Peptides against a protein of PDB entry 5TUV. Designs and how they scored, part 60

Target 1, 107 residues: chain A of PDB entry 5TUV
Amino acid sequence: KEVIDRLRYLKAEIEDLELKERELDQQKLWLQQSIKNVMDDSINNRFSYVTHEDICNCFNGDTLLAIQAPSGTQLEVPIPEMGQNGQKKYQINLKSHSGPIHVLLIN
Target 2, 107 residues: chain B of PDB entry 5TUV
Amino acid sequence: AQECQNLEVERQRRLERIKQKQSQLQELILQQIAFKNLVQRNRHAEQQASRPPPPNSVIHLPFIIVNTSKKTVIDCSISNDKFEYLFNFDNTFEIHDDIEVLKRMGM

## One batch from the design tools (peptide; aimed at target 1 I79 P80, target 2 I95)

Design b2_p28_5_s3 (made by RFdiffusion4, then SolubleMPNN; from b2_p28_5, 12 letters changed)
Fold by OpenDDE base, seed 5:
Structure b2_p28_5_s3 (fold): chain B 107 residues (1-107), chain C 107 residues (1-107), chain A 28 residues (1-28)
Amino acid sequence: as target 1 above (107 residues)
Amino acid sequence: as target 2 above (107 residues)
Amino acid sequence: MVVVDKEPYSFTLDPSLIRPTKIEVADP
């Protein structure tokens, strides 16, 4: 009887958690759409940038490369592998589907 | 008994997912706020300067920042379809997204 | 933070998506 009662309790709680998770999923979708709308706004888009100074203030010492790409661009970072010449290859692969990628050397 | 244990594991799994989703929602909200603050800052700055910044002095969102040693050799290759970019480094590097930059900027 | 040493990593550059803010590429 105790085990049966525990089972019933757990099943009921899991059902409630399922509902909560679905609610959160829906909220996420709404928020994601909101973010897209905000960023796609013509005025917001016009002013959606950072400066070289901003970047330099955030980082120091080494080479900084800024890569601007369209939303939805896929980034891949493979495991470093040894090249044919004996040099390890450290790579970033970018695949854009909706526009060009812009690269800036900051320092 | 075994069924109870299975359900308890599932319950805990769901609780953790819910917690993660709640955290993600909060992060998205903060990101949206940071973006709006960035837009406001830039609008104000351009108003004060009475002109937009030079075109090559800004990085438009979305973007990533690559941080690597000054000794690192960086090569960039573009695919034939011009939608794929390959960056090659002869040393290790770090990638930072635009969200981190906004956070470091205090947005 | 994500460290790429033993497994490759990929993500989509999309402001509406949650992604790691920092990725460190290290030797395996």
Scores: peptide ipSAE 0.536, ipTM 0.905, DockQ to the pose 0.869
OpenDDE base, seeds 1, 2, 3, 4: peptide ipSAE 0.468, 0.425, 0.476, 0.491; ipTM 0.896, 0.892, 0.897, 0.899

Design b2_p28_5_s4 (made by RFdiffusion4, then SolubleMPNN; from b2_p28_5, 10 letters changed)
Fold by OpenDDE base, seed 3:
Structure b2_p28_5_s4 (fold): chain B 107 residues (1-107), chain C 107 residues (1-107), chain A 28 residues (1-28)
Amino acid sequence: as target 1 above (107 residues)
Amino acid sequence: as target 2 above (107 residues)
Amino acid sequence: SVYVNDESYSFTLDPSLVRPTKIFVVDP
């Protein structure tokens, strides 16, 4: 009976966890939609930017590239491969589907 | 006994997923708050300046920051429509998204 | 996230998506 009771308890708990997970999934969906709405608001969109100074205050001492791209732009970093001179290739691939990408050198 | 063990494994798996989802939700909430704070800051700043910033002086969301050594050689290939970018680096780099920047800014 | 040479990484620039805030591209 002890094993049976443990099984019953575990099954009941798993059922509760399933419900909780579904609840969290739904909350995420609603929150994501909320974020979209906030970002797409005309006023918010107008003021959704940072300055060069903002970036410089966050980082120092290195080359800083700012890449502005439309929402939905895909970023990919492939596995580094050896080049012809034995140098590893470090790459960033960007693909936008809705507009141009803009690159700025911050420093 | 085996069934009990299987259920305990499943229970633990679900608990971990729930924990991850809870964390994701919290992050999304914080991101939304940070964005709203950014918008408020910029609105106030433009009011004080009585003008919007020059178009090329700001970085609009969404964006990423690429940080690499000053010694790193960077090559960039761009499509005609500027929808595709390929960056080649001769050394390692860091990528920081707009969310991290907002965090570092204290938003 | 930490990017290691034997792995690839990708994500979408979308504020509504959960995504890593930092990616390091480093040697293993």
Scores: peptide ipSAE 0.492, ipTM 0.895, DockQ to the pose 0.809
OpenDDE base, seeds 1, 2, 4, 5: peptide ipSAE 0.483, 0.456, 0.460, 0.469; ipTM 0.893, 0.890, 0.893, 0.896; seeds 1, 2 fail the geometry check

Design b2_p28_6 (made by RFdiffusion4)
Pose (drawn by RFdiffusion4):
Structure b2_p28_6 (pose): chain A 104 residues (1-83, 87-107), chain B 106 residues (1-49, 51-107), chain P 28 residues (1-28)
Amino acid sequence: KEVIDRLRYLKAEIEDLELKERELDQQKLWLQQSIKNVMDDSINNRFSYVTHEDICNCFNGDTLLAIQAPSGTQLEVPIPEMGQKKYQINLKSHSGPIHVLLIN
Amino acid sequence: AQECQNLEVERQRRLERIKQKQSQLQELILQQIAFKNLVQRNRHAEQQARPPPPNSVIHLPFIIVNTSKKTVIDCSISNDKFEYLFNFDNTFEIHDDIEVLKRMGM
Amino acid sequence: MKEVESGGFIYKFNDEYYEFENGVLKLK
């Protein structure tokens, strides 16, 4: 039949696709690890910052609010329901205080 | 028969997912070279100048909140711990440290 | 309720109302 070996063929490709994903899952997991090792060198943390000019060049006009918090800080944005509509940001930081810079 | 329809749908799924994974994989690489160059760029600027801590500098990780000039922004802290509440009377946008690094080049 | 981890932040939002791509979160 046309269908029974449309199976054997498809069932012979997905393992290549399955192993490809396993490989891609391993590559991603120790690429992420190598990224974590670089952003926590004490020398590299010293220069891991951006200036006002950089932000202004990438955001034309308006009011800009820069919010800085430690890693793992959670940010929760509810739906714009009505109660006047509500536009709000819920910020939870367990590892430390947050720093807010008003960009001009 | 329906074991044929199930695997064709599953195949495309795996394909569409394996493709997106290869995309985020190079984006993660781009994230690192952008971070390395950003660090190298700041070191070079410090040899021609040190900028003060609370001003003119934003440490990673961070977010950028963009809204209209006529928008009022309120900041509230309550009795509950480890909570921050920002209110806007109008719409806003949130951008990440990764995207700003891309917009500035590397 | 959808969760996304990016840039050292964990984003929580509803995907019917908000769009998150390339580290940009905005209203549809």

Design b2_p28_6_s1 (made by RFdiffusion4, then SolubleMPNN; from b2_p28_6, 11 letters changed)
Fold by OpenDDE base, seed 5:
Structure b2_p28_6_s1 (fold): chain B 107 residues (1-107), chain C 107 residues (1-107), chain A 28 residues (1-28)
Amino acid sequence: as target 1 above (107 residues)
Amino acid sequence: as target 2 above (107 residues)
Amino acid sequence: MTTVERSGFIFKYDPNYYSFENGVLRLK
């Protein structure tokens, strides 16, 4: 009785939720494409940059590396391991397949 | 009974996914706004200066920022073609994407 | 290991040791 009614209600609600999720997926896709179009615009692309001052103001007193690389560049961060001198090693591995990687030191 | 319980679990799972997707959509909207604000700022700044910034004084999107202490020792090994980089740090680091940096800038 | 794409980079890390949240990758 009540269980059967609850089952029907839940099934109907799940179906509605499926529709909502698909709608959100489509909206995300459209928005991603919109962002891409805006960023690829010649005028917007010309002005799509930050300054060294911008970065320094965000990270006062720290050592900063700005890295630019071709799309699809692989960035691997291995699990920290002990070095030969007994100190932990923290590492970043970068690998590009289509062009050179550019690194800027900001201090 | 058991079927009802299973459907309730499924409903909750879907509700959580929808909530996450709604949040992601809002984040994308903020990204687009931040980018447009950045472009507008730079256009205005160049108009006021009547010249573009020096080429080596700006960082074009996309980029990432590696942040570490000023006391951190960084060693870098680079391939001849600059397709591969190996960074070694004697202390911890953080990596920030360009969107997070724009947020820190107040865009 | 997990893979996440941000800023055109394909990040590869162990989610048990690192987290990538709010555009920041850091040790847990």
Scores: peptide ipSAE 0.764, ipTM 0.910, DockQ to the pose 0.848
OpenDDE base, seeds 1, 2, 3, 4: peptide ipSAE 0.757, 0.760, 0.753, 0.763; ipTM 0.908, 0.908, 0.906, 0.909

Design b2_p28_6_s2 (made by RFdiffusion4, then SolubleMPNN; from b2_p28_6, 9 letters changed)
Fold by OpenDDE base, seed 5:
Structure b2_p28_6_s2 (fold): chain B 107 residues (1-107), chain C 107 residues (1-107), chain A 28 residues (1-28)
Amino acid sequence: as target 1 above (107 residues)
Amino acid sequence: as target 2 above (107 residues)
Amino acid sequence: MTTVERSGFIYKYDSSYYIFENGVLKLK
């Protein structure tokens, strides 16, 4: 009776939700492609940068490394390990496949 | 009854995923707007200055910002072609992507 | 091990030790 009706309702709603989720997935793909196209435009690419002042205004007092790399660069952050001197080691590994990596020290 | 409960759990799971995906879409829209605003700002600034900024004074997208204490000792190993970098820190750090930085800039 | 692609970078980290949220990767 009521259980059967509830089951039918839930099944129908789940079907609608599946359609909605697929729609959102497609919208995400389209938007990602749109962003890529805008960023890859020659004029936009020429002006796609921030300044040292921009970065300094966003962060206060700490040491900052600005790392620019080609799209697709791999960034690995391993689990911290103890060094030979008893100091914990924190690491960042970067690997690019399409061009050089550029590093700037800020502050 | 048990089947009804199972479907209700599944329904809730799907609703949460949809909510997350909707939020992600909004973030992508904001990302695109921020990028366009950045480009517009830089174009205007260069027009006013009648020159591009010095090469080493700007950071091109895509980039990351590594934030660490002033007391942190940083060592860097670089490959000959500059395609691989290994950073060693004696203290903790935070990595901020360019999207988050643009948000901090108010773009 | 968790892999996330964002802002042109492919992040690889252990989600048990690190959290990547709102464009910030840091230790838990």
Scores: peptide ipSAE 0.763, ipTM 0.909, DockQ to the pose 0.917
OpenDDE base, seeds 1, 2, 3, 4: peptide ipSAE 0.759, 0.755, 0.756, 0.761; ipTM 0.908, 0.906, 0.907, 0.908

Design b2_p28_6_s3 (made by RFdiffusion4, then SolubleMPNN; from b2_p28_6 with E3T S6R G7S N14D D15P E16D E19I)
Fold by OpenDDE base, seed 5:
Parts: sequence; structure tokens; C-alpha cells
Structure b2_p28_6_s3 (fold): chain B 107 residues (1-107), chain C 107 residues (1-107), chain A 28 residues (1-28)
Amino acid sequence: as target 1 above (107 residues)
Amino acid sequence: as target 2 above (107 residues)
Amino acid sequence: MKTVERSGFIYKFDPDYYIFENGVLKLK
């Protein structure tokens, strides 16, 4: 009796959890669309930037590359390989489909 | 019973997924707030200065920040249309997206 | 190879060598 009751309870709870998960998935999609709409607004887009000072305040002591690219840009980081001189080679590949990529050296 | 144990495992798995999705939703909310705060800051700053910032002094969203040692040698190959970039590093690097940077800025 | 879409970028990396957490991509 106890096992049967536990099974019934668990099945009912799992069903409720499925509904909750679907609700969260829907909320995520709605919020993602909301963010996109806010960012695509002409006025907001005009002011959607950070400054060199902003970046310098966040990072210290290293070389910093700022890379701006259109939405949908592909960023690939291959597995490090050995170079010609016996040094490990680290690589970043960027590919845009809708516009040019802009690079700034900050530090 | 084995069936009861299986359902309890499934229940726990679903609870963990829901927890993760709730966390992701909160991060999206914070992202939207940070963006709105950034826009508000920049609008106010430009109003006070009565001018926009110099074109090459700002980084527009979306962007990434590549952080590496000052000793790192960086080589870059660029396509003619600037749609493709290949970066080569002789040392390790970290990539930070604009969401993480806005968090560091306290937006 | 793992693909992650975040902040307008589509990231492609090997999860055995790289970790992408909290908007930071780095080697393990």
C-alpha cells in the first residue's frame, strides 16, 4: 500500500514538473525575444556601447583585444597544436556573414 | 520497489533541470537590466557632454574581449572584406563576452 | 565539437579542452 501510494504520488509530481519545465521554456523564449527587441530598437542601438575606460577598469596587466562583430558571427577555437618552432599554437577563427568585423587593441 | 526508485531518479533529474532553467532565466533578466542601465548611462553622458564619443573610442555590442599575457605574440590574418579573421597566439588566452563584461562594470 | 550560441556569437570548441562558463571561454 505504501509503495503504491508512493508511485502514484511520484507520477503526479513528475507530471507537474513537466508542466513547470514547459512553462520555463516558454518564459525563456519570451524573454529572449524581449531582449532582442530592446537591443534592436534604434535609440537603444545608438547607445549600446562600452568605452576603452570601461574595459581597462575591468582588466589589468594583460593585452586586450576588443572584437566587435555582427550578430550570428561564428567563433571557432581549435584544439591547440604544435607549431613549426616547437611552440604550442593557439588560434581563434572568426567568420561573419552579414558585415565586417572590427578589432581594437586596448592594452 | 525498483519502479519507485526509477521514478525518484527521474524526479530528481527533472528538479535539477528546472533549477538550472530558473537560474538561466534570472541571468537573462539581469542581462536585460544591465543593457538598459548601459543605454541610460550613455544617454546621460552624451547629454552632459553635448556630443557623442569619438568613433574609435567605443565598442558596440555585440563584442568579445580576448585577454592574454603582454608577452604573448599575436598574429592576425584578415580577409579582403574583413568578414573573416584568423588570430594566432603563442600562449593561452581567455575570451569574455559582452554580458560578462557588463557584469564586471556593475551594470 | 560543441556549439554554443551566446551574445550574438556562435562558439565552436572541443569541450574536452575548453570550458565555456559564465561568459568566459578558456582552456581547462
Scores: peptide ipSAE 0.770, ipTM 0.912, DockQ to the pose 0.904
OpenDDE base, seeds 1, 2, 3, 4: peptide ipSAE 0.765, 0.761, 0.765, 0.768; ipTM 0.911, 0.909, 0.910, 0.911

Design b2_p28_6_s4 (made by RFdiffusion4, then SolubleMPNN; from b2_p28_6, 8 letters changed)
Fold by OpenDDE base, seed 3:
Order: structure tokens, then C-alpha cells, then sequence
Structure b2_p28_6_s4 (fold): chain B 107 residues (1-107), chain C 107 residues (1-107), chain A 28 residues (1-28)
């Protein structure tokens, strides 16, 4: 029957898709590890920076803060709520567990 | 018939998920390439200058950029160990990660 | 206000897991 044939076809295709998805998952894991290894390399780490000029060329017309923090640092932006003065609170909370955070005013 | 329909829905769901994973994988590849290009650029630049850049003239990865109006008042509270920061803005802001910056730089 | 600004979010300094798309933080 046509329905039976369609069922068989769909099941086989889904099985193939499952294999493809697992393949992609593994590729992602390997690539993530590769990126980590590249970034952790001593030479690469030494040269892993951008300049003030780089940043200024990417943005214009506003105040720019550069926040350099170690990997794993948490940046939290809470839902804006009214402060005691009736103004919404726009906040950034930073928490590092592995090293100090550095902040630079670019412009 | 209903079983076929269920499997077709599942098939489509998996196809979309695979597409998303393929896109994410491509982004990771581009990130790695961008990082390598950044390192190469900086290494060459320092070789030409025969010196590293001044410590406070560069922003080391990982970092984020906070962009806000020139009129925005920014207040910052910092812990003694500089592991915790609290930024208060009297207006909205934008956040850009280092990957986006590298993209804008053409890396 | 962007969606991110309205909803609040937590960003971890790990580009392997988070991306910003059109001002919105997304988990990879």
C-alpha cells in the first residue's frame, strides 16, 4: 500500500537525518576544541588583540567602552526596572571567577 | 495516515535543526579563520614595528564593546579585586561581542 | 528598546555558545 511505502521511506530518511545530525554535533565539538586550542596557544594568545583604531573604525558617533575579561566571565543585563527616582535601571553586571576585568574608554 | 503525518512533521523538524547546526558550524569556522587572520596581522605589525604595542593601547580577547549615546551617563562600581563590575546607565546601550568586531574589521 | 534590553540576559564570555543577532543574544 502507498501508505506503508511512505512510512518505510520516511522512517529510513529520518534515520539518515539522525546520523547527519550526530555527525554535525561531533563536528561542532571538534571545532570548538580546535578553536580553544588555537586561542590557548601561547603565540596566538600573545597576538590576540585589537587596537583602539580597530574599534573606532567599527563604530562611530557614540561612547564606546571596551570590557576585557577572562573566558567564562558572566555578563548580566537585568530586566530594566524602575529605580527609586522613577527612572528605569539600565545595568550591566560583570562577574569574573578567574581574573580581573579591565575596562577602557575608547572614545 | 496519521502516522505518516507525524513522521513528516518530525522529518521537517530534523531538517530545520540540521540546517541550523550547519549554519552554526559555518559561523564557528569563520570565527576561527578571523582569529587566525587577526593573529597574523598583529604578528606582522609587531615585526614591522620591532616592538609590541603599549599595554593600554590594545584590547585583548575575549572582550565586549558597550556602545551608548554620548549623552548617556555611566556609573561604574568596581570590587576591590576587580572581579566584579556594576555599570549603571541612564539610557539604553548596545553590546557587541569580539566576534562581531572581528567581522566588522573584515577578518 | 531591543528585545535583549527588554528581556534581560546573561552573557558568558565564550563565543562558542553565544552569538548576537540583530541585537539579540542567542544561545548556540
Amino acid sequence: as target 1 above (107 residues)
Amino acid sequence: as target 2 above (107 residues)
Amino acid sequence: MTEVERSGFIYKFDSSYYIFENGVLRLK
Scores: peptide ipSAE 0.141, ipTM 0.850, DockQ to the pose 0.126
OpenDDE base, seeds 1, 2, 4, 5: peptide ipSAE 0.144, 0.046, 0.136, 0.138; ipTM 0.855, 0.833, 0.846, 0.845; seeds 1, 2, 5 fail the geometry check

Design b2_p28_7 (made by RFdiffusion4)
Pose (drawn by RFdiffusion4):
Structure b2_p28_7 (pose): chain A 104 residues (1-83, 87-107), chain B 106 residues (1-49, 51-107), chain P 28 residues (1-28)
Amino acid sequence: KEVIDRLRYLKAEIEDLELKERELDQQKLWLQQSIKNVMDDSINNRFSYVTHEDICNCFNGDTLLAIQAPSGTQLEVPIPEMGQKKYQINLKSHSGPIHVLLIN
Amino acid sequence: AQECQNLEVERQRRLERIKQKQSQLQELILQQIAFKNLVQRNRHAEQQARPPPPNSVIHLPFIIVNTSKKTVIDCSISNDKFEYLFNFDNTFEIHDDIEVLKRMGM
Amino acid sequence: SRPNHLTPEQIVEWAKENNASSYTYSLD
């Protein structure tokens, strides 16, 4: 039948696709690890910053609010319901205080 | 028969997912070289100049919140711990450290 | 996951897909 070996063929491709994903899952997990190791060198953390000019060049006009918090800080944004609509940002930081810079 | 329809749908799924994973994989690589160059760029600027800490500098990780000039922004801290509440009377946008690094080149 | 750009309209679309009331992510 046309269908029974449309199966055997498809069932012979997915394992290549399955192993490819396993490989891609391993590559991603120790690429992320190598990224974590670089952003926590003490020397690298010393220069891991951006200036006002950089922000202004990438955001034309308007009011800009820069919010800095430690890693793992959770940001929660609810739906713009009505109660006047509510546009709000719920920030939760357990590892430390947050720093807010008003860009001009 | 439906064991044929099930695997063709699953195949495309695996394909569409494996493709997106290869995309975020190179984005992660781009994230590292952008971070390395950003660090190298700041070191070079410090040899021609040190900028003060609370001003003119934003440390990673961070977010950029963009809204209109006529928008009022309120900041509230309550009795509950480890909580921050920002209110806007109008719409806003949130951008990440990764995207700003891309917009500036590397 | 963490987005590159986020708007209220995008939160509404994401909430309709996931039957959720809010959008939550973390900083890495």

Design b2_p28_7_s1 (made by RFdiffusion4, then SolubleMPNN; from b2_p28_7, 12 letters changed)
Fold by OpenDDE base, seed 3:
Structure b2_p28_7_s1 (fold): chain B 107 residues (1-107), chain C 107 residues (1-107), chain A 28 residues (1-28)
Amino acid sequence: as target 1 above (107 residues)
Amino acid sequence: as target 2 above (107 residues)
Amino acid sequence: GRPRRLTPEKVVEYAKKNNSNSYSFSLE
């Protein structure tokens, strides 16, 4: 009886959790769309930038590349592979479908 | 019973997923707030300066920051239309997205 | 998923877990 009661309890709780998870999924989708709408607003878009100073304040004095690209630009970082000279290859691939990519060197 | 154990595992799995989704939702909320704060900051700054920043002095969203050692040799291959970039590094690097930067900025 | 911070080492970890040769994401 105890086991049966536990089973019933667990099944009921799982059902409630399923409902909660679906609710969260919906909220996520709505919020994601909201963010997109806010960012796509003409006024917000005009002021959606950071400065070189902002970046320098966030990172120490290493070489910094700022890569600005259109929304939807695909980035790919392959696993490091050994090159012909025995040196590991570290690579970043960028592919835009809607416009040019802009790179700024900082520091 | 085995069924009870299975359901308890399932229950725990769902609880963990819900926890993760709640955290992700909170992060999205913070992202939206950070973006709005960024826009407000920039609007105010430009009003005070009575001019927009120079074109090459700011980094428009979306962007990423690549951080690497000063000693790292970076090779970049660019398509003629600048839609594709291939970066090669002779050493390791770190990539930070714009959201991470906004967080570090305290937005 | 779009990572906040990504390194080649993290890519390797990801690749091992997901049977992939790379880590890919998009700017949104």
Scores: peptide ipSAE 0.610, ipTM 0.907, DockQ to the pose 0.949
OpenDDE base, seeds 1, 2, 4, 5: peptide ipSAE 0.575, 0.586, 0.425, 0.595; ipTM 0.903, 0.902, 0.893, 0.903

Design b2_p28_7_s2 (made by RFdiffusion4, then SolubleMPNN; from b2_p28_7, 10 letters changed)
Fold by OpenDDE base, seed 3:
Formats: sequence, structure tokens, C-alpha cells
Structure b2_p28_7_s2 (fold): chain B 107 residues (1-107), chain C 107 residues (1-107), chain A 28 residues (1-28)
Amino acid sequence: as target 1 above (107 residues)
Amino acid sequence: as target 2 above (107 residues)
Amino acid sequence: GRPRHLTPEKVVEYAKKNNSTSYTFSLE
């Protein structure tokens, strides 16, 4: 039956797809680790920065805050809520566990 | 048959996941390339200048950029150890991570 | 996940879809 043949084909293909997905997962893990290793290298870390000019070239005419924080710093952006005065509150919460947070104002 | 339909749905689901994973992997590759290019640029720049940039003139990775209107009022509460920051805005803002910035820089 | 670009509006959309009250991510 055509349906039976289709079933066999689909099952075989799904098995192949499972293998492919696992391969991609492994590649992702390896690449992620590679990136971390490269970034953690002492020489690379020394030069892992952007300038004010870089930022200004990327953004136009707004108030810009550059927030540098240690790896692992958690950021939380809550849903905007109405304040007591009827104005929406927009908020960003930052919490570092390993060091101070540094903020630069860029105009 | 119903089983055939179910397997076709599963097949398509897996194909979509694989496609997404392939895209994510490509993005990671680009991130690694961008970082290496950034490091190379900075090394060359400092070599040409024969000095490192002033400490407050650069933003070290990892970082985020927050941009908002010039008219936006920003309030910031900081812990004594500078491990926690609370930003309040009276208007909307945008957050861009360092990877996005590197992309905009053409790294 | 770490977003490349985030706005309060996107947070609202995210929260609605994920039954959350905030969007959280880490600098890694």
C-alpha cells in the first residue's frame, strides 16, 4: 500500500533527522565553548572593547547608556506598570554576582 | 492514514528545528569572527597610537547599550557596592546587546 | 535567551506568550 510505503519512508527520514539534530547540538556546544575560550584568553580579553565612536556610529541622536558588567550579570525588564501618577513605569534591573557594574553616558 | 499524518507533522517539526539550529550555529560562527575582528582592530589601533585608550573612553565586553529619547528622564539607584542597579525611565527605551553592536559595526 | 534587541513592548509581548511578568537574561 502507498500509505505503508510512506510510513516506512517517514520513519526512516525521522531517524536520519534525529541524527542530524544531535550533530548540530554537539556542534553548537563545541562552538560555544570555543567562543568562551577565545574571549577568556588574556590577550583577547585585553582588546575586547568598543569605543564611544563605535557606539555613536551605530546609533543616532538619542541618550545612550553603555552598561558594562561582569559575565553572568542578570538583567530584568519588567512589564511596564502604571505608576501612582498614572504614568507608565519603565524599568531595568541589573544584578551582578562577581563585580561592580560600570555605566557610561554617551551623547 | 492518521499515523502517516502524525509522522508528517513530526517530520516537519524536526525539519524546522534543524533549520533553526543551523541558523543559530551560523550566528555563533559570525559572533566568533566578529570578536576576532574586533580584537585585531583594537590591537592594530593601539599599536599605531603606541598607547592604550583612556579607561573611560571604551566599553569592555560584555555590555549592553540602552538608548532612549533625549527627553527621557532617567533615575538610577545604585547599591553601595555597585553590584545592583535600578534604572527608571519615564518613557520607553531600547536595549541592544554587544553582539548586536558588533554587527552594526560591521565586524 | 539573550536578546539582540529588546524593548518594553517586546517584553509585554513576551510576557503574554510565556505567562511572565518580566524578561530576564544574563550577560554571558
Scores: peptide ipSAE 0.675, ipTM 0.906, DockQ to the pose 0.936
OpenDDE base, seeds 1, 2, 4, 5: peptide ipSAE 0.662, 0.670, 0.664, 0.658; ipTM 0.906, 0.903, 0.905, 0.903

Design b2_p28_7_s3 (made by RFdiffusion4, then SolubleMPNN; from b2_p28_7, 8 letters changed)
Fold by OpenDDE base, seed 5:
Structure b2_p28_7_s3 (fold): chain B 107 residues (1-107), chain C 107 residues (1-107), chain A 28 residues (1-28)
Amino acid sequence: as target 1 above (107 residues)
Amino acid sequence: as target 2 above (107 residues)
Amino acid sequence: MRPKLLTPEKVVEWAKENNSSSYTFSLE
């Protein structure tokens, strides 16, 4: 009887959690769409940038690459592998389908 | 008893997913706020300067920042249409999301 | 979501856990 009661309780709670999860999923979708709408606005899009100074203030003493790419650009970082010269290879692959990728070197 | 244990595991899994989704939702909210603040800052700055910044002095969203040592050798292969980029590094690197950069900027 | 910070080391860890050879994400 105790086990049966626990089972009923757990099943009911799981059902409630399912509802909560679906609610959160919906909220996320709405918020994501809201963000896209705000970013796609012509005025907002015109001013959606950071400066070299902004980046330099965030990082110091390193080589910095700023890579700007269209929305939907795919970025891939493979597992590092040993090269033919015994040198470990570190790679970043970018593939855009909507436009050119722009890279800026920041010192 | 076994069924009870299975349901408890399922319950915990769902609770963890819900927690993660709640955190992600909060991050999206902060993202939207940061973006709006960025736009506001840039609009104000350009109004004060009476001109837009030079084209090659700004990084438009979306972007990523790659941070690596000054000693790191970077090779880049670019497709003819600039839709595909392959970066090779002889040392490790860090990739920072534009959202994280905005946070560091205090947006 | 896109990662806040991604390194080759983190990719290795992630790849082991997910039986993958790379970490991929989209700039949305």
Scores: peptide ipSAE 0.597, ipTM 0.901, DockQ to the pose 0.906
OpenDDE base, seeds 1, 2, 3, 4: peptide ipSAE 0.580, 0.591, 0.592, 0.595; ipTM 0.899, 0.898, 0.901, 0.900

Design b2_p28_7_s4 (made by RFdiffusion4, then SolubleMPNN; from b2_p28_7, 8 letters changed)
Fold by OpenDDE base, seed 4:
Structure b2_p28_7_s4 (fold): chain B 107 residues (1-107), chain C 107 residues (1-107), chain A 28 residues (1-28)
Amino acid sequence: as target 1 above (107 residues)
Amino acid sequence: as target 2 above (107 residues)
Amino acid sequence: GRPHHLTPEKVVEYAKENNESSYTFSLE
């Protein structure tokens, strides 16, 4: 029956797609690790920075804060909620586990 | 048959996920290229200047940029060891990571 | 993973869809 043949074909294709998806997942992990290795290289790390001019060229018209933190620093942005004083609160929470956080006012 | 239809839906779903993963891999490759270009630029710039940039004139990776209105009141609470930061804003803000900045820089 | 661009509005949308109270990510 054509339906049975179609079922077999679809099941076989889905199995192949599962393998392809797992392959892509592994490639992603590999590339992520590769990027980390490149960034952790002593020479690359020394030159892994942007300037104030770079930031100013990318953004304008607002107050700009640059927050530099160690790798692994956790950021939390809660949903904005109304405070006890009737003012809506907007927050950013930062937690580093390996070193201090540095904040710069760009403009 | 209903079973064939179900499998075809699943097949399409998997194909879409694979497409998304392929796009993400391409982005990772571009990130690596952008970083290498950044390092090369900075190395050349420091060679021409015959000195490193002043410490407070650059922002080392990883970092984020927070932009908000010039009218926004920003309050920052910092732990003694500077490992924890709590930012309070009286208005909305935008967060941009270092990857986005490198993209805007054309790296 | 971390988003390249985030706003409180996006956090609200995320929280609504995922039954979360905040959006958390790490600088990796």
Scores: peptide ipSAE 0.647, ipTM 0.902, DockQ to the pose 0.931
OpenDDE base, seeds 1, 2, 3, 5: peptide ipSAE 0.642, 0.639, 0.639, 0.641; ipTM 0.903, 0.900, 0.902, 0.902

Design b2_p28_8 (made by RFdiffusion4)
Pose (drawn by RFdiffusion4):
Structure b2_p28_8 (pose): chain A 104 residues (1-83, 87-107), chain B 106 residues (1-49, 51-107), chain P 28 residues (1-28)
Amino acid sequence: KEVIDRLRYLKAEIEDLELKERELDQQKLWLQQSIKNVMDDSINNRFSYVTHEDICNCFNGDTLLAIQAPSGTQLEVPIPEMGQKKYQINLKSHSGPIHVLLIN
Amino acid sequence: AQECQNLEVERQRRLERIKQKQSQLQELILQQIAFKNLVQRNRHAEQQARPPPPNSVIHLPFIIVNTSKKTVIDCSISNDKFEYLFNFDNTFEIHDDIEVLKRMGM
Amino acid sequence: SEVLTATLGDSDTASQLKEINEFIKENS
């Protein structure tokens, strides 16, 4: 039949696809680890910053609010319902205080 | 028969997912070289100048909130701990540290 | 009611924030 070996063929490709994903899952998980190791060198943390000019060059006009918080800080944004509509940002920081810079 | 329809749908799924994973994989690489160059760029600027801490500097990680000039922004802290509430009377946009690093080159 | 969450310092933060922005534009 045309269908029964449409199966055997498809069932012979997905393992290549399955192993490819396993490989891609391993590559991603120790690429992420190598990224964590670089952003927590004490020397590298010292220069891991951006200036006002950089932000102004990438955001034309308007009011800009820069919010800085430690890693793992959670940010929750509810739906714009009505109650006047509500546009709000719920920030939760357990590891430390947050720093807010008003960009001009 | 339906064991044929199930695997063809599953195949495309795996394909569409394996593709997206290869995309985020190179984005993660781009994230590192952008971070390395950003660090190298700041070290060079400090040899020609030190900028003060609370001003003119934003440490990673961070977010950028963009809204209209006529938009009023309120900041509320309550009795509950580890909570921050920002209110806007109008729409806004949130951008990440990764995107701004891309917009500036590297 | 629906709430969307993003975590800072995560590698998937950019994609989650893009979805938050598109969600705000759709329901605005």

